# Peptides against a protein of PDB entry 6UG1, part 158

Target 1, 304 residues: chain A of PDB entry 6UG1
Amino acid sequence: SNEERKRRKYFHMLYLVCLMVHGFIRNEWINSKRLSRKLSNLVPEKVFELLHPQKDEELPLRSTRKLLDGLKKCMELWQKHWKITKKYDNVGLYMRTWKEIEMSANNKRKFKTLKRSDFLRAVSKGHGDPDISVQGFVAMLRACNVNARLIMSCQPPDFTNMKIDTSLNGNNAYKDMVKYPIFWCEVWDKFSKKWITVDPVNLKTIEQVRLHSKLAPKGVACCERNMLRYVIAYDRKYGCRDVTRRYAQWMNSKVRKRRITKDDFGEKWFRKVITALHHRKRTKIDDYEDQYFFQRDESEGIPD
Target 2, 301 residues: chain A of PDB entry 6UG1 as posed
Amino acid sequence: SNEERKRRKYFHMLYLVCLMVHGFIRNEWINSKRLSRKLSNLVPEKVFELLHPQKDEELPLRSTRKLLDGLKKCMELWQKHWKITKKYDNEGLYMRTWKEIEMSANNKRKFKTLKRSDFLRAVSKGHGDPDISVQGFVAMLRACNVNARLIMSCQPPDFTNMKIDTSLNAYKDMVKYPIFWCEVWDKFSKKWITVDPVNLKTIEQVRLHSKLAPKGVACCERNMLRYVIAYDRKYGCRDVTRRYAQWMNSKVRKRRITKDDFGEKWFRKVITALHHRKRTKIDDYEDQYFFRRDESEGIPD

## One batch from the design tools (peptide; made by RFdiffusion4, then SolubleMPNN)

Design b2_p22_6_s3 (from b2_p22_6, 12 letters changed)
Fold by OpenDDE base, seed 2:
Structure b2_p22_6_s3 (fold): chain B 304 residues (1-304), chain A 22 residues (1-22)
Amino acid sequence: as target 1 above (304 residues)
Amino acid sequence: MLLLLFDEEHLELIKKLLEDVP
């Protein structure tokens, strides 16, 4: 019905804003000065120097290579620090089905909210779920004065799915769900004027995204709970930016159709949400990023 | 419900961001 379509759109927006605010709160928590002091001690001076290479005026690529080597070593150090990776409770922040949403509305399940103190303790001990681990890795890089962003792939329910029963049954459902991350890191490369993508926990990869990312979910089973639609970047200065264009190969042809921003009302609303979570002035880094997104939109073209 | 994850300040922000949603 038209009513059910409106209801699903509303719940999509509700979950989306909650997920975006959750990402904002986690980004504030990882800026903890107490946590920063503890995590900086995990990084030896030689690795710190690789994270802060001198500018090679002849070949800026040499400086980028040093930064990449420093980031690789930071991932190795982080794996040594992280002792216990917990499974998610249920589906974590992965996409819920409409049936799961309806059932959860009836069940006043006290979601045990992880308190800030418990989060900081979990990161400090190296005990937690993959999301806490990624967030802690971003905190470690920030503790080393690296311009690192927390990236969140927000997974609101699919308002374009009008099926009544959306139950996901299967023995491998958890394995397929966690195949791709929801949280990862981006690091600003001041030499190439680009963001470097870092997944320290799931795929354990570093990439310089040009046209496609390894972090973009592929295959039907993986996309049931992880659909790339809203990739939000939270920086150390409380900037909030939609960076979906980086990770979406087919933004115009495929991804836009599954976003609230497919219509003018949804676009205006989503801009209101981004603006409310964006607590810094524009910088030259934002100019380089917007130029890159523009070039990516032109290069995708109009879908034939 | 996801709303149980937030303090009063962030709940108010979420409510304000949803006020115009039909």
Scores: peptide ipSAE 0.625, ipTM 0.951, DockQ to the pose 0.656
Fold by OpenDDE base, seed 3:
Structure b2_p22_6_s3 (fold): chain B 304 residues (1-304), chain A 22 residues (1-22)
Amino acid sequence: as target 1 above (304 residues)
Amino acid sequence: MLLLLFDEEHLELIKKLLEDVP
């Protein structure tokens, strides 16, 4: 019905804003000065020097290579720090089905969130789910004065799915769900003027994304609970940016059709949400990023 | 359910961001 379409659009927007605000709060928590002092002690001087290479005037790529090596060593140090990876409670922050949302509306199940104190303790001990682990890794890089962003792939329910029953059954559903991350890191490369993608926990990979990312979900089973639609970047200065264009190969042809921003009302609303979460002035880094997104839009072309 | 996770400040922000949503 038209009413059910409106209801699904509303719940999509509700979940999206809640997820984006959750990412904002976690980004504030990882800026903790107490946590920063503890996590800086995990990084030896030699690794800190690799994270802050001198500019090679002859070949800037040599400086980028040192930064990449420093980030690789930071991932190794983080794996040694992290002792216990907990499974998600139910589906964590992955996409819920419409049936699960209806059942959850009827069942006053308390979604248990960690308090700030519990989060900081979890990161300090190296005990938590993969999201806490990624967030802690971003905190460690920030403790080393690296310009690291927290990235969140927001998974609101699919308002374009009008099927009544979308029950996801099966023992492998969890493995398929967690195959790709919801949270990761980006690091600013001041030499190449690009963001470096870092997944320290799930795929344990470092990427310089050009056309596609390994972090983009592939295959039907993985896309059931993880659809690349809203990739939001939270920086150390409380900036909030939509970086979906980096990770979406087919932004215009495929991804846009699954976003609230497919129409003018949704675009204006989503811009209002981004603006409310963006607490810093524009910088030259934003100019380089927007130029990269423009070039990516031109290279994809307009969908037929 | 998700709304119960936020303090009063963030809950009010979420409400304000949803006020114009039909």
Scores: peptide ipSAE 0.626, ipTM 0.951, DockQ to the pose 0.632
Fold by OpenDDE base, seed 5:
Structure b2_p22_6_s3 (fold): chain B 304 residues (1-304), chain A 22 residues (1-22)
Amino acid sequence: as target 1 above (304 residues)
Amino acid sequence: MLLLLFDEEHLELIKKLLEDVP
């Protein structure tokens, strides 16, 4: 019905804003000065120097290569620090089905809220789910004065799915769900004027994204609980930016149709949400990023 | 369900951001 379409759109927006605010709160928590002091001690001086290379005036690419090597070594150090990777409770922050949403309204399951103190302890001990691990990795890079962003792929329920029964049948449903991350890192390369993508936990990869990312979910089973629609970047200065364009090869043809921003009301509302979570002034880094997104939109063209 | 993750300040922010949603 039209009413059920409106209801699903509302629940999509509700979950989206909750997920975006959750990302904002986690981004504040990883700015903890106490955590920063502990995590900086995990990075030896030689690795710190690689994270902060001198500008090579002859070949700026040499400086980028040092930064990439420093980031690789940081991922290795982080894996040594992280002792226990917990499974997600149920589906974590992956996409819920409409049936699961309806059933959760009836079941007062005590959602154990992770307190800030518990989060900081989990990161410090190296004990937690993959999301806590990624967030802790971003905190370690920030502790080393690296301009690292927390990236969140927000997974609100699919308001374009109008099926009543959305039960996911599959013995491998959890493996397919966690195949791609929900959280990752971006690092600003001041030499190339680009963001470097870092997944320290799931795929354990570093990318300079041009047209596509390895972090973009592929295949039907993986996309059931992880659809690339809202990739939000949270920086160390409480900036909030939509960076979906970086990771979406087919933003205009495919991704836009599954976003609330497909219509003018949804676009205005989503801009209101981004603005409410964006607590810093614009910088030249934002100009370079917007120019990159513009070039990517022009290169994709208008969908047929 | 997700609303249980937030303190009063963040709940008020979420409510305000949803106020204009029909």
Scores: peptide ipSAE 0.625, ipTM 0.951, DockQ to the pose 0.680
Fold by OpenDDE base, seed 1:
Structure b2_p22_6_s3 (fold): chain B 304 residues (1-304), chain A 22 residues (1-22)
Amino acid sequence: as target 1 above (304 residues)
Amino acid sequence: MLLLLFDEEHLELIKKLLEDVP
């Protein structure tokens, strides 16, 4: 019905804004001065120097290579720090089915909300789920004065799915769900004028994304709970930006059709949400990023 | 519900952001 379509759009928007605000709050928590002081001690001077290479005037690529090596060593140090990776409770922040949402509306399930103090303790001890681990890794890089963003792939329910019953059956459902991350890191490369993608926890990979990322979910089973639609970047200065274009090979042809931003109302609303969460002035880094997104849109073309 | 994750300030922000949603 038209009513069910409206209801599904509403719940999509509700979940999307809640997820985006959650990302904002976690980004604030990882800016903790107390946490920063503890995490900076995990990074030895030699690794700090690699994170802050001098500009090679002859070959700027040498400076990028040093930064990449520093980030690799930081991932290794982070793996040594992180002692216990907890499984998600149920589906964590992965996409829920419409049936799960309906059942959750009827059940006043107390979500165990992790308090700020408990989060900071979890990161400091190296005990928590993969999301807490990634968030802690971003905090460690920020503690080393690296311009690191927290990236969140927001997974609101699929308002384009009009099926009533999507029972996701099977023992492999959790493995397929967690195959790709919901949270990762981006690091600004001041030499190449690009964001470097870092997944320290799941795939343990560093990428200079050109046309596609390894972090983009592939295959039907993985896309059931992780659909690339809203990749939001939270920076150290409380910037909030939609960076979906970086990770979506087919933004215009495929991804846009599954976003609330497919229509003018949804675009205006989503811009209102981004604006409410964006607490800094524009910078030259944003100009380079927008230029890169423009070039990516031109290279994809407009779907005929 | 995800709404149980938020303090009053962030709940009010979420409400305000959803006010115009039909």
Scores: peptide ipSAE 0.625, ipTM 0.951, DockQ to the pose 0.659

Design b2_p22_6_s4 (from b2_p22_6, 10 letters changed)
Fold by OpenDDE base, seed 3:
Structure b2_p22_6_s4 (fold): chain B 304 residues (1-304), chain A 22 residues (1-22)
Amino acid sequence: as target 1 above (304 residues)
Amino acid sequence: MILQLFDEEHLKLIEELLKDVP
């Protein structure tokens, strides 16, 4: 019905804004000065020097290679720090089905929220779910004065799915769900003027994304709870940016059709949400990023 | 409900961002 379509659009927007605000709060928590002092001690001087290479005037690529080596070593150090990876409670922040949303509306089940103090303790001990681990890794890089962003792939319910029964198959569903991350890191490369993608926990990979990312979900089963639609970047200065274009190979042809921003009302609303969460002035880094997104839009072309 | 994850300040922000949503 038209009413059910409106209801699903509303719940999509509700979950999207809640997920984006959650990412904002976690980004504030990882800026903790107390946590920063503890996590800086995990990084030896030799690795810190690799994270802050001198500019090679002859070949800037040599400086980028040192930064990449420093990030690889930081990922290895983080794995040694992290002792216990907990499973998500239910589906964590992955996409819920419409049936699960209806059942949750009827069931007064409280979402268990981690308090700030408990989060800081979890990161400091190396005990928590994969999201806490990624967030802690971003905190460690920020403690080393690296310009690291927290990236969140927001998974609101699919308002384009009008099927009544979206029951997902049981036991293998968790493995397929967690195959791709919903949180990762980006690091600014001041030499190449690009963001470097880092997944320290799930795929344990470092990428310089051009056209395709390994972090983009592939296959029907993985896409049931993880659809790449809203990739939001939270920086150390409380900037908030939509970086979906980096990770979406087919932004215009496929991804846009599944976003609230497919229509003018949804675009204006989503811009209002981004603006409310963006607490810094524009920088030259944003100019380089927007130029990259423009080139990616031109290279994809207009969908036929 | 997912709104139970937030303190009063962030709840007010979410409500303000949703006020014009039909």
Scores: peptide ipSAE 0.704, ipTM 0.969, DockQ to the pose 0.608
Fold by OpenDDE base, seed 2:
Structure b2_p22_6_s4 (fold): chain B 304 residues (1-304), chain A 22 residues (1-22)
Amino acid sequence: as target 1 above (304 residues)
Amino acid sequence: MILQLFDEEHLKLIEELLKDVP
């Protein structure tokens, strides 16, 4: 019905804003000065030097290579620190079905909210779910004065799915769900003027995204709970930016149709949400990023 | 509900961001 379409759009917006605010809160928590002091001690001086290479004026690519090597070593150090990776409770922050949403509205299940103190303890001990681990990795890089962003792939319920029963009963449903991450890291490369993508936990990969990312979910089963639609970047200065264009190969042809921003009302609303979570002034880094997104929009062309 | 994850300050922010949503 038209009413059910409106209801699903509303719940999509509700979950989207909640997920975006959750990402904002976690980004504040990882800026903890106490946590920063503890995590900086995990990084030896030689690795710190690789994270902060001198500018090679002859070949800037040499400086980027040092940074990439430093980031690789930081991932290895992080794996040594992280002792226990817990499974998610249910589906974590992956996409819920409409049936699960309806059932959750009826069940007053007390979500055990992780307190800030418990989060900081979990990161410090190296005990937690993959999301906490990624967030802690971003905190470690920030503790080393690296310009690292927390990236969140927000998974609101699919308002374009009008099926009544969307139950996912597959035996491998959890394995398919966690195949791709919800949280990862980006690091600013001041030499190439680009963001480097780092997944320290799930795929354990570093990439310089040009046209496509390894972190973008592929295949029907993986996309049931993880659809790339809203990739939000939270920086160390409390900036909030939509970086979906980096990770979406087919932003214009495919991804936009599944976003609230497909219509003018949804676009204006989503801009309001981004603005409310963006607590810093524009920088030259934002100019380079917007130029890259512009070039990516031009290169995608008009969908055939 | 997902709203149970937030303190009062962040709930007010979410409510303000949703007030004009039909």
Scores: peptide ipSAE 0.703, ipTM 0.969, DockQ to the pose 0.643
Fold by OpenDDE base, seed 1:
Structure b2_p22_6_s4 (fold): chain B 304 residues (1-304), chain A 22 residues (1-22)
Amino acid sequence: as target 1 above (304 residues)
Amino acid sequence: MILQLFDEEHLKLIEELLKDVP
């Protein structure tokens, strides 16, 4: 019905804003001075030097290579720090089905909200779910004065799915769900003027994304709970930016159709949400990023 | 509900961001 379409759009927007605000709050917690002092001690001086290479005037690529090596060593150090990876409670922040949303509206299930103090303790001990681990890794890089962003792939319910009963059955559903991350890191490369993608926990990979990322979910089973639609970047200065264009190969042809931003109302609303969560002035880094997104839009073309 | 993740300040922000959503 038209009413059910409106209802699904509303719940999509509700979950999207909640997920985006959750990412904002976690980004604030990452900036904890107490946590920063503790996590900086995990990084030896030699690794710190690799994270902060001098500019090679002859070959700037040498400086990028040092940064990449430093980030690789930081991932290795982080794996040594992280002792216990907990499973998600139910589906964590992955996409819920419409049936699960309806059932959850009827069930007064208390979400166990992790308090800030508990989060800081979890990161400090190296005990928590994969999301906490990624968030802690970003905190460690920020503690080393690296310009690291927290990236969140927001998974609101699919308002384009009008099917009533999508019961996701089976033991493999969890493995398929967690195959790709919903949180990762980006690091600014001041030499190449690009963001470097870092997944320290799930795929344990570093990428210089050109056309597509390994972090983009592939296959029907993985896309049931992890659909690339809203990739939001939270920086150390409380910037909030939509970086979906980096990770979406087919932004215009495929991804846009599954976003609230497909219509003018949704675009204006989504811009209002981004603006409410963006607490810093524009920088030259934003200019380079916007130029990159523009070039990616031109290279994809407008779908005929 | 997902709203249980938030304190009063962030709930007010979410409500303000949703007020014009039909």
Scores: peptide ipSAE 0.703, ipTM 0.969, DockQ to the pose 0.645
Fold by OpenDDE base, seed 4:
Structure b2_p22_6_s4 (fold): chain B 304 residues (1-304), chain A 22 residues (1-22)
Amino acid sequence: as target 1 above (304 residues)
Amino acid sequence: MILQLFDEEHLKLIEELLKDVP
């Protein structure tokens, strides 16, 4: 019905804003000075120097290679720090089905929210779910004065799915769900003037995204709970930016159709949400990023 | 259920961001 379509759009927007605010809160928590002091001690001087290479005027790519090597070593150090990776309770922040949302609305079960103190303790001990681990990795890089962003792939319920939900109770449902991350890191490369993508926990990969990312979910089973639609970047200065264009190969032809921003009302609303979560002035880094997104949009073209 | 993740300040922000949503 038209009513059910409206209801599904509303719940999509509700979950989207909640997920975006959750990402903002976690980004604030990882700026903890107490946590920063603890995590900086995990990074030896030699690795710190690789994270802060001098500019090679002859070949700037040499400086980028040092940074990449520093980031690789930071991932290895982080794996040594992280002792216990907990499974997600239920589906974590992956996409819920409409049936799960309905059942959740009827179930007055208190969701056990992780408090800031518990989060900081979890990161410090190296005990937590994969999201906490990624967030802690971003905190470690920030503690080393690296311009690292927390990236969140927001997974609101799919308002374009008008099917009656079948239970996703397959034996492999959890494995397929966690195949791709919800949280990862980006690091600013001042030499190439680009963001480097870092998944320290799931795929354990570093990439310089050109047209596509390894972090973009592929296959029907993986896309049931993880669809690339809203990739939000939270920086150390409380900037909030939509970076979906980096990770979407087919933004115009495929991804846009599954976003609330497909219509003018949804675009205006989503811009309002981004603006409310963006607590810094524009920088030259934003200009380079916007130029990159523009070039990517032109290169994709308008779908015929 | 998802709203239980937030304190009062962030709930007010979410409510303000959703007020005009039909």
Scores: peptide ipSAE 0.702, ipTM 0.969, DockQ to the pose 0.645

